Peptides against a protein of PDB entry 3S8F. Designs and how they scored, part 49

Target 1, 157 residues: chain A of PDB entry 3S8F
Amino acid sequence: VLTLFVAVPSLMTAFTVAASLEFAGRLRGGRGLFGWIRALPWDNPAFVAPVLGLLGFIPGGAGGIVNASFTLDYVVHNTAWVPGHFHLQVASLVTLTAMGSLYWLLPNLTGKPISDAQRRLGLAVVWLWFLGMMIMAVGLHWAGLLNVPRRAYIAQV
Target 2, 166 residues: chain B of PDB entry 3S8F
Amino acid sequence: DEHKAHKAILAYEKGWLAFSLAMLFVFIALIAYTLATHTAGVIPAGKLERVDPTTVRQEGPWADPAQAVVQTGPNQYTVYVLAFAFGYQPNPIEVPQGAEIVFKITSPDVIHGFHVEGTNINVEVLPGEVSTVRYTFKRPGEYRIICNQYCGLGHQNMFGTIVVKE

## One batch from the design tools (peptide; made by RFdiffusion4, then SolubleMPNN)

Design b1_p11_3_s3 (from b1_p11_3, 8 letters changed)
Fold by OpenDDE base, seed 5:
Structure b1_p11_3_s3 (fold): chain B 157 residues (1-157), chain C 166 residues (1-166), chain A 11 residues (1-11)
Amino acid sequence: as target 1 above (157 residues)
Amino acid sequence: as target 2 above (166 residues)
Amino acid sequence: SAQDLIDEMLN
């Protein structure tokens, strides 16, 4: 009940952020239903990282609702599904947000912009991180559905 | 300009709220799909039952492993299982094939897991509470019990066995 | 402009 209650304001926040992104994209010249997405500053790791985190948070959030379900919990509880959920929420959203924050914070604190090389490296890092996290998350969720236990080094499958 | 900006933001928010409503139904559908495909044979939780973990080893149905398996009907058994650091008793648990088995599981020490491979039996075992799980083994053989809740230094080696006899 | 502010915030 508590999780479901918290899910409501979280969803509202998520869609508010999405609305803000659309507005920003349109201000940057994006047009059409999806053109605003392309207009966002995808060349800036400070932007890309947290956005990727948010994207990873979507299935994680859905998983949270699953985990809170009385009936579905019997399927996924204490299986590899759970760490899969955690990695989407923490290792993706929180971590990528932190990473992105550094790419914004440090230049602003020092007053010195990052070099182009640093920017490119940053983009590579956050995209690779996201990719790796998605692979791991999918694997863990899949394993969980196959009843692979959490906190065990062995499994029947 | 500020007013215009706010108006524009509101318009986009309305759009996304509409989208959110649509996505809500998508999520419900996904949950329904998951239920339909992965919840077959779910063992529901039983009535909350409490025991004293400090005396469960000394007296009561869990005290003697040799008397842990109790026939309660022609094709029905109750098995009183202790999950402890670090193992299960009785071990092995011997039950007949095709019989309805009611597991009554508790712990004398810390929280443990009771995950039976090859089945959908997967419950946490709390000291002071009795976990009740009902299951019928259709296939004979050995089923491994795995502790999937960290319970100490020996957690990784905490296993049991259910032997289903023809 | 709003765009300028956004650009400043993102860079």
Scores: peptide ipSAE 0.000, ipTM 0.761, DockQ to the pose 0.011
Fold by OpenDDE base, seed 1:
Structure b1_p11_3_s3 (fold): chain B 157 residues (1-157), chain C 166 residues (1-166), chain A 11 residues (1-11)
Amino acid sequence: as target 1 above (157 residues)
Amino acid sequence: as target 2 above (166 residues)
Amino acid sequence: SAQDLIDEMLN
């Protein structure tokens, strides 16, 4: 049980970011419990990408707690569950954050703003990436619960 | 203005931090609930048992595959299994239906997996350490052993078979 | 010793 406290720094970081988003949304005119979300700049892939990564990180983080549990790990360890967790953490959060960073960094380094076409393409890319990651992650977690082994090309369900 | 903004941010952060702590306790509670209600299906971790991986093939209970299955009592067996690059021994492992089987699994070389399809047997096998798993096969037939831990070029072909006889 | 380290990491 004490091992669960290892998740505290990650949770603190994630929710601190969420707090910043809420503040930003409210500064942009968002009101109410959820109105601030709608007020965020969803037309900017530099913003959307890392936020989607964070959203994917939520179930991944919950899964991380499960994986760290001594007893629950007996069920999920070295099954497809684990790759599902990885893809939520690395392939979604880290990757999407990197994508978002590029959408901010490159215009600043070059001094050239991205075109509207590039912006729209970027939005499509990050949303499709997120969708694909979520589908795959759900599938892997489901398969893991069905005792599909990790690192094997065959399985009996 | 900057000071006011800073205070506002801190207020939100405090709220979200409180929420994060609450969620942590929720997760702990869920784990506690699981432990309280679903202990029967959990295979407890055994006491750490060590073995010398450099000699395990030459001496001891793992040395002779023909003597790997040992009857320890009425309807009780211990099976000494080696996971190696790239296979299992004995192969097949033959055990009777309905008997309580204690698998003692170790490796002479690298880390392997021991995943038995159709069962809840799924453990990692470390050189120098003995993994102990207890299981009773209720249905006769063949159960495939799959290595689910990468162990080298032949990992994908590393399989074994447990034959459960009536 | 090396095995002990592995055990420490995995357990």
Scores: peptide ipSAE 0.000, ipTM 0.797, DockQ to the pose 0.028
Fold by OpenDDE base, seed 4:
Structure b1_p11_3_s3 (fold): chain B 157 residues (1-157), chain C 166 residues (1-166), chain A 11 residues (1-11)
Amino acid sequence: as target 1 above (157 residues)
Amino acid sequence: as target 2 above (166 residues)
Amino acid sequence: SAQDLIDEMLN
């Protein structure tokens, strides 16, 4: 019961961040229900990376509720489901946030802006990383539901 | 202008918070639905049972693999299993088809896993605790036991077998 | 029965 209470502040935090993004997008000229999303700076890897991390965090967060549920956890615990969850939370959100932080921090520390080529390369890297993580995560979650064990090199399916 | 901006932010926050609450109820509903439709075969957690891991190999029901399978009633058995670095005992575990099997699993050394392929048996085994799992094998054959909790250098080779006889 | 099918899937 107490574990599930963690979902409340987590959701509040997540949607507060979303509110900030909406406000920022609308300030940048976005209008309508979804127009503010397009108005966000998708040409900046320092922005795109952590946002993609957040997107990966959404299914991961939902999985967190599953993992925190006593009865549902029995189904998925120590199966491939668990590393699937971790790769969304750590290898996606944390890693992409770190990447984004570097794209912002290094130019500021060195006083040298990134070149256009570096910017484009950065965008490619973070999008490819996100895609790879989503494929891997979906595969791991699916395998977990098929009772593929965690920490084993061999499985029935 | 600043006041207007703050008020706008507040409005967005309120909207998203309302959405978050709605999603919370959706998740609860989905959990309830899952429990109602997909949890008929879930093995319930047993009571906490303790054992001394330092003596479990020398005395008690886990000490002799040859006596690990105990018939407790008509078509009912208790199997005392040790998970250790790096294997299981007894190995193989021989049980009859259609019988109700109560596995009593513990470890003399470190934490191990007890994952039986083809079944929903999947528990962690902690030294000093006894894991209890109830299962009925409906199909004869061999079922592989896999350790799904890292337990050392030989973890990847830690397997067991349950043989279900007709 | 539906319950039997569920049990078969999980066991």
Scores: peptide ipSAE 0.000, ipTM 0.788, DockQ to the pose 0.130
Fold by OpenDDE base, seed 3:
Formats: structure tokens, C-alpha cells, sequence
Structure b1_p11_3_s3 (fold): chain B 157 residues (1-157), chain C 166 residues (1-166), chain A 11 residues (1-11)
């Protein structure tokens, strides 16, 4: 129970970010329950990347709660489930946030805006990265539930 | 303007915080459901038992693989398993079908894994500690033991076998 | 190969 309490501030933080996104979307002209989402700058890889990271963090966070559970961890520990969780947390959230940060940082540091081609390429990269990461994560979690061990090249199933 | 914006932000935050709390309860409920339906599949950890990794190969129940399988009752066995770089002993581990097996697993060198395919046996083996796992093999056959904790250059080839006899 | 060397060391 105490370990699971870590989920509280994490969720609060995550949904505070969501609140900020809603506010930003509404400032950009979005209206209604979901219209603010469309109003967000989806044409900017510096925005899209970390948002996709946040989306990947949702199942990862849920998995984190599972992994933190003493009883449930027995089921998933040292199975393919764990690297699945890692790839959602590190390879999606952290990596995509870093990628997005670079899309913002480099133009600002150099004083040169990114070209339209670079922008489009950046969008393609982050979306493809996210898609691939989600496919891999689902596969790893599924394999983990089938008791496929991590750090092993062979499994019964 | 700033005041209005502040109030708006607070309203959004309150809404999302409420949602976050709701999701928290959902997750707790899911965990509770999982525990309620799958608790039988969880093997409780045994009490902390320690052993000297420097002497475990020389003396004690892990020293002789030929004496590693000890019958403790009519249908009960204790198996003293040593996970080492890079293998398991005894290998194979021979046990009868339907018997209650208590595995006592330790390591003389580094941390290893003890993952038995086809079972829910999956523990880390720490030098100086004894991992205890209780399991009953209902099906005869061969069960592969896999090291799922990186332990060195030979980690990928570290396998064992449990042979369950009718 | 590196694997051959490892195998030689372990066998």
C-alpha cells in the first residue's frame, strides 16, 4: 500500500500536465470537451514527441503499479514484462521527451528555425518511434504474461 | 486577465485531479481483482535464510549433487540446488510426479536466476541467501531451468533440467 | 569469433 502511494503524486503530475494542455488548447481556440486537443500544435515535433511520450507513460505507469506490488511482481518479475515496462518509460517517455526537447533547443541555440522538411521529418520520426515502441511494448508485456523470461534468448512458448 | 487565467487553470486542475483520483481507484480495484483471482498462483517468499557462499561448495547440503534430493516425507522432497557460473547442480534434478518439492537454491558466486519453464517458479538467487520455493509437478516430463539474471559471459548458456518421473 | 572464444573458455 505504501509503495502504491507513489502513484498518487505521479498521477497528479500527469494530469496537471493534461490540464495545462487543455488550457493551452483552449487558448488556441479549441472548444468543447475534446476540441482543445485538436487545437494543440500537432504540427510541431517539439510538442508531439513529449505528448506521445506521455501517452506511452500511461500504460507504463499502470505497469509500474503492478511491478511495485509485492504480490503481482512475483508474476511479472524477470519476465519480458519488465523490459516492456522499461521501454515504455525510458524508450518512449524519456526518449521522446528528449527528442522533443532537441527540436526546441537546437533552433533556439543556433538561432535558426527548422525547415519545413525537417519539421515533417521530425514528425514522421516521433510518430514512427511511438508506433514501433507501442508494438514492441505490447509484445513484451504479452510475452511476459506468458512467462517468457527476460535476459534469455530462448523460451518454451 | 492574469486573475481570470489563474482561476481557469485552477478549475482545470481540479477537474483533472478528480479524474486522477478516480483512475487511482480504478487501478487499485484492478490490482485487488487480480489478487483475488490469482493469489493461488503466487508462492509466498520464505523466511530469510543465509548461507556462506564461500563454503557452500565444500560442505553442507549443496556440496554433493548426488545427495541434493532429500526425501523428507512419503511424498515430500527437498532439493538443494546450486546456481553457479554457469549452470545448475544437480543437473538434471530428478523428482517424482505429484510430490511436494521444496527447492532450496543458493549461489556460490554471483546473482543468478532460477526460472523453471512451465511453472511459476521464478526467483533470483543471491549469494549468501537461500531461496525457498515450494512446488508440485503435476505433469511428468522435462522442465528447463533458465537463468534470467545476467551473471557473466556464459549467462546465455546457463541452463538446467528438472526431470519429473511418473 | 568472440563467441568461439567464449565457448572455448567455458567448455
Amino acid sequence: as target 1 above (157 residues)
Amino acid sequence: as target 2 above (166 residues)
Amino acid sequence: SAQDLIDEMLN
Scores: peptide ipSAE 0.006, ipTM 0.797, DockQ to the pose 0.017

Design b1_p11_3_s4 (from b1_p11_3, 6 letters changed)
Fold by OpenDDE base, seed 3:
Structure b1_p11_3_s4 (fold): chain B 157 residues (1-157), chain C 166 residues (1-166), chain A 11 residues (1-11)
Amino acid sequence: as target 1 above (157 residues)
Amino acid sequence: as target 2 above (166 residues)
Amino acid sequence: SAADRLDELFN
């Protein structure tokens, strides 16, 4: 039970990020319970990428609680579940955040804004990355629940 | 104004905080549900047992694969399994159907995995420690043992077999 | 089936 309290700081962080997004959306003219979401700059890959990463991080975080649980870890440990968790945490959140940061950083470093074509391509990249990562993550978690081992090329299932 | 903005912020913060708290309880509930419905999938940790990995091959219950399967009761066996680079011994492990099998697994070299397909047996095997897993095979046949912890160049080919006899 | 296996493994 005490181990589960490790999730509290993460939830607090999630709250802070969400609140920041809400404030940003409202500053951009969004109103209502969900209107602020629509007001966020979804046309900017530098924004979309880390947000998608955050979305992937939510189930990953839930999985983290599972993985850290003494009893439940036995079920999932060294199965395909674990790589699934990793890909949500690292390959989704961290990677997408890095990608998004790059979309912001490069224009600032070069002093040149990205072209509209580059922007659209960037959006396509991050959305496709997210989609692919979610498919893979679901597959890995599913396989893990079926007791497919990690670090093995063969499984009975 | 500042006052109005402050009140609005507080309302939003309360909302998100409530959501966060709700999610915490959801996670706890999911854990509880899993434990309640899948208790058979949880093997409690046993007493820590240590062994000298440098001598485990020369002396003791793991030294002779031919003596690895020990009947401890009418329908109970202890199997002393050695996971090494790169295989398992004994191999195959032959046990009767329906018998309670206590696997005592250790390693003389590096960390290995002991994952038995078709079962919930899945433990890491550490040199110097004895992993204990209790399982009863209800179905006869062959069960493959897979190393699911990277242990070196031959890791991918490290397999064993448990033969459950009728 | 996958469902049956899950049941076997965890119940």
Scores: peptide ipSAE 0.018, ipTM 0.808, DockQ to the pose 0.228
Fold by OpenDDE base, seed 5:
Structure b1_p11_3_s4 (fold): chain B 157 residues (1-157), chain C 166 residues (1-166), chain A 11 residues (1-11)
Amino acid sequence: as target 1 above (157 residues)
Amino acid sequence: as target 2 above (166 residues)
Amino acid sequence: SAADRLDELFN
């Protein structure tokens, strides 16, 4: 009950953030239904990282609702599905947000902008992290559905 | 200008809120679909049954592993299983093929898992509570029991076996 | 196959 209850405000928050992104994109010259997305600063790791985290959080959030379901939880509970969920929520959103925050915080604290090389490296790190995390998450969810147990080194599959 | 900006933001927020509502229904629909297609894997929870973990080893149906398998009907058995650090009792659990097996599982010490490979049996075992699971083994052979809840230093080696006899 | 096992377990 609690999980389902908090899901509502969480969704509202998520879509509020999305609305803010749309507004920002349109201010940057983006037009149309989706043109504002391209107008966002994808060349800035401080932006890309948390946004990718948010994207990863979407399936994770949906999974949270599944995990909170009495009937569906029996299918996924204590299987590899659960770590998959956690990695989307923590290792994706939280971690990427932290990574991105550094790219914003440090330049602001020092008053020195990051170099172009640092920017490019940051983008590479963030995208590679996201890619790896998505691969792992998909694998874990898949394994979970195949009844691979959590906290075990052995599985029938 | 600030007022205009706020109005614009509100408009976008309203749009996204509408989208969020739509997505919520989509998620509900997906859950419903999943339930409709995967109901066979769901084992309903039984009534809460309590037991004293401090005495379960000394008295009662879990005390003697030789008496753990009880025939309750022509094709029905109850198996009283202890999950403990670090193993299962009885081990192996011997049951006939095709019979309805009611597992009554509890723990004398800490929380354990009871995950039977090749089946949809996957429950946590709490000290002081009895987990009840019903299952009918259609295929003879050996089924491994895996503890999927961390229970201590020997957790990774905590296994049991169910032997289904033809 | 894994798919078959999945079907067997949950359907």
Scores: peptide ipSAE 0.018, ipTM 0.782, DockQ to the pose 0.205
Fold by OpenDDE base, seed 4:
Parts: sequence; structure tokens; C-alpha cells
Structure b1_p11_3_s4 (fold): chain B 157 residues (1-157), chain C 166 residues (1-166), chain A 11 residues (1-11)
Amino acid sequence: as target 1 above (157 residues)
Amino acid sequence: as target 2 above (166 residues)
Amino acid sequence: SAADRLDELFN
């Protein structure tokens, strides 16, 4: 019961970040229900990376509720589902946020802006990382639902 | 105007918070739906049972693998299984088809897993605790037991077999 | 195989 209550502040945090993004997008000229999204700086890997991390975090967060549920955990515990959850939470959100942080931090520390080529390469890296991570995560969750065990090299399926 | 900006931010936050609460209820509803439609796949939680891991190999129902399978009634058996570094005993575990099997699983050393392929049996095995799982094998044959909790250098080779006889 | 060797060692 107490574990599930953690979902409340987590959701509040997530949607507070979303609110900040909406406000920022609208300040940048975005209008309408979804226009603010397009107005965000999608040409900056320092922005794109953590946002993609957040996007991956959404299904991961939903999975967190599942994993924290007493009854549903019996279905998914110690299956490939759990690594799938971890890769969304750590290897997506945390890792992409770290990548994005570097794209902001290094230019500031060195005093040298990144070149356009570096920017484009950075965008490619973070998008490819996100894509690969989503494929892997979906696969792991799917395998987990098929009762493929974690920490094992052999599976029935 | 700073005040207008703050008011706008507050409005967005309130909206997103409302959405957050709505999503929370959606998730709860989905959990409820899953439980209502897929209850057969849920392993029921058992009562907490304790055992001394330092003596479990020397005395008690886990001490002799030859006596690990105990008939408790018509078509009812209790199987006392040890998960250890790195294997299971008894191995193989022989049980009859169609019988109700109660597995009593514990460990003398470290935490292990007990995952039986082809079944929904999937529990962690902790030293000092007894994991209880009830299952009825409908099909004869061999079922592989896999350790799905890292337990040391030999973890990847820690397997057992349940043989279900006609 | 390596897997078989490990199996013999630990089981």
C-alpha cells in the first residue's frame, strides 16, 4: 500500500515537468493543444536527449506501478519484464539525461560552442539510442509476459 | 508581467495535476480489470514460515532427498526442495500427473530462484524462510527448474528437473 | 562445451 503511494509524488513530478515544457513551448510561440510541442528546441541535443528520456520513462513509470502492485508483481517478478523496466528507467531516462547534460555542460566548461556537425551528430546519437532502447525494452517486457526468466541464458520461449 | 506568468504556470500545473490524478485512477482501474480477468495467473501469497538454514541440511524434512516427496492425501503431495549453490534437491523431483503438489522450498546458503518452465511457479528462495507453492501438473514430462536470482559463479548452470509421471 | 564444463563443476 505504501509502495503504491509513491506513484502520487512521482506522477506529480512528471506532470510538473510537462507543465514546464508546455509553458516553455508556448513562450516560444507554440499555440493550441499540441502546437507548443513543435515549438520546443528539437534542434538541440541537450534538450532532445532528456525529453526522449522522459518519453521512455512514461511506460517505465506505468510499469513501476505494475511492479509495485502486490498481485501483479507475482506475474512479472524475476522475468525479463524487470530488466525491461530498468532499461527504461535507467538506460533511457538517466542515461539520456546524462547525455543531454554533457551537450550543455561541455560547451559551457570549455567556452567553445559545439559545431553544427557535432550538433547533428548528437541528435542522431540520442535518437538512435532512444529507438534502440525502445525496441529492447518492448522486447524485454514482451518476453517477460511470456515468462522468460531474467538472469538466465535459457528460456522455454 | 511576472505575476501573469506565475498565474499561467499555476494554471498549467493545476491542469497537469488533474490529469495526473486521472491517470492514477486509470492505472488502478487497469489493475482491477487485470485481476478480475486474469486471476488464474496470480500466485497466491503464503504464510510466512521460518527455518534455520544452518541445520536444514542435517535435520528436518529437507535433510533427506529420498524422503523429500511426501504423500499427504489422495492425489496430494508435499515436496521439500532445497535450492543451494548450485543446484536443487531432490533432482529430479518426481511427482505424479494430476496430483496437487505443495512445494516447500528453502535454501541453506544464499538467495536463489525457483522458476519452473511451463508453469507459473516463480518464487525467490531465501535462507531462513520457506517458500510455499501449490501446483498441479496436467501434462506428463520434464519441467526444467531455473534459478533466476543471481547466487554466485555457478548461477548460470543451476538447473533442476521435475519429472511428471503418468 | 564451456557450459558443460561449468555444469560438471558446480552440479
Scores: peptide ipSAE 0.006, ipTM 0.786, DockQ to the pose 0.021
Fold by OpenDDE base, seed 1:
Structure b1_p11_3_s4 (fold): chain B 157 residues (1-157), chain C 166 residues (1-166), chain A 11 residues (1-11)
Amino acid sequence: as target 1 above (157 residues)
Amino acid sequence: as target 2 above (166 residues)
Amino acid sequence: SAADRLDELFN
């Protein structure tokens, strides 16, 4: 049970980022409990990508706590559950953050802003990536709970 | 203005930090609940049992697959299983239906998996360590053993069979 | 300002 305290730094980081987003949204005119979300720059892939990564990271982080449990790990270890967790953490948060960083970095390094077409394409890529990751992750977690083994091409399901 | 902004940010951060801590306790509570209500299905980790992987094939209870299944009681058996690149020994593993089976699994080479389909048996097998799993097969038939830990070029074809006899 | 920094980050 004490092992769960290893999640504290990650939780602190995640929620600090969320706090920053709330602050930003409110600075942009958002009001109320959820109005600040709408006020965020959802038309910018440099913003959308890492935020979607964070959203995917939330269930992934919860899963990480499960995986770190001495008892619950007996259920999920080396099943499809684990790669489901990985795809939320690495293929979602890390990858989307990298994508977002690129959308910010390249214009700044080159001094050339991205075109509107590039922006729209970027948004499409990021959202489709996120959607695909979520579908796959849900499927993998579900399969894992059905005792589908990891690193195997067959399963009795 | 910047100072005011910092104060505001800190306020939000404190709030979210409190929320994070609350969520941590929620997760702990959920795990505690699971432990309290679902203890019957939990097989606790036993004491670390070590073996020399370099000699396990030549001497000891894993050396002879014909002697791998040992009756330890009227309805109790111990099965000494080797997971190796790329298969299991003995193969098949033959055990009686309804008997309490204690699997003692180790590896002479690299890390392998021991996942038995249709059961909750799913452990990693480390060279130098003995994995112990206790299980009772209620239904006769064949149960496939799957290696779910990458162990080399033949990993995907590394299977075994447990035959449960009436 | 903090607001300006946020704008630089997200725009």
Scores: peptide ipSAE 0.000, ipTM 0.789, DockQ to the pose 0.011

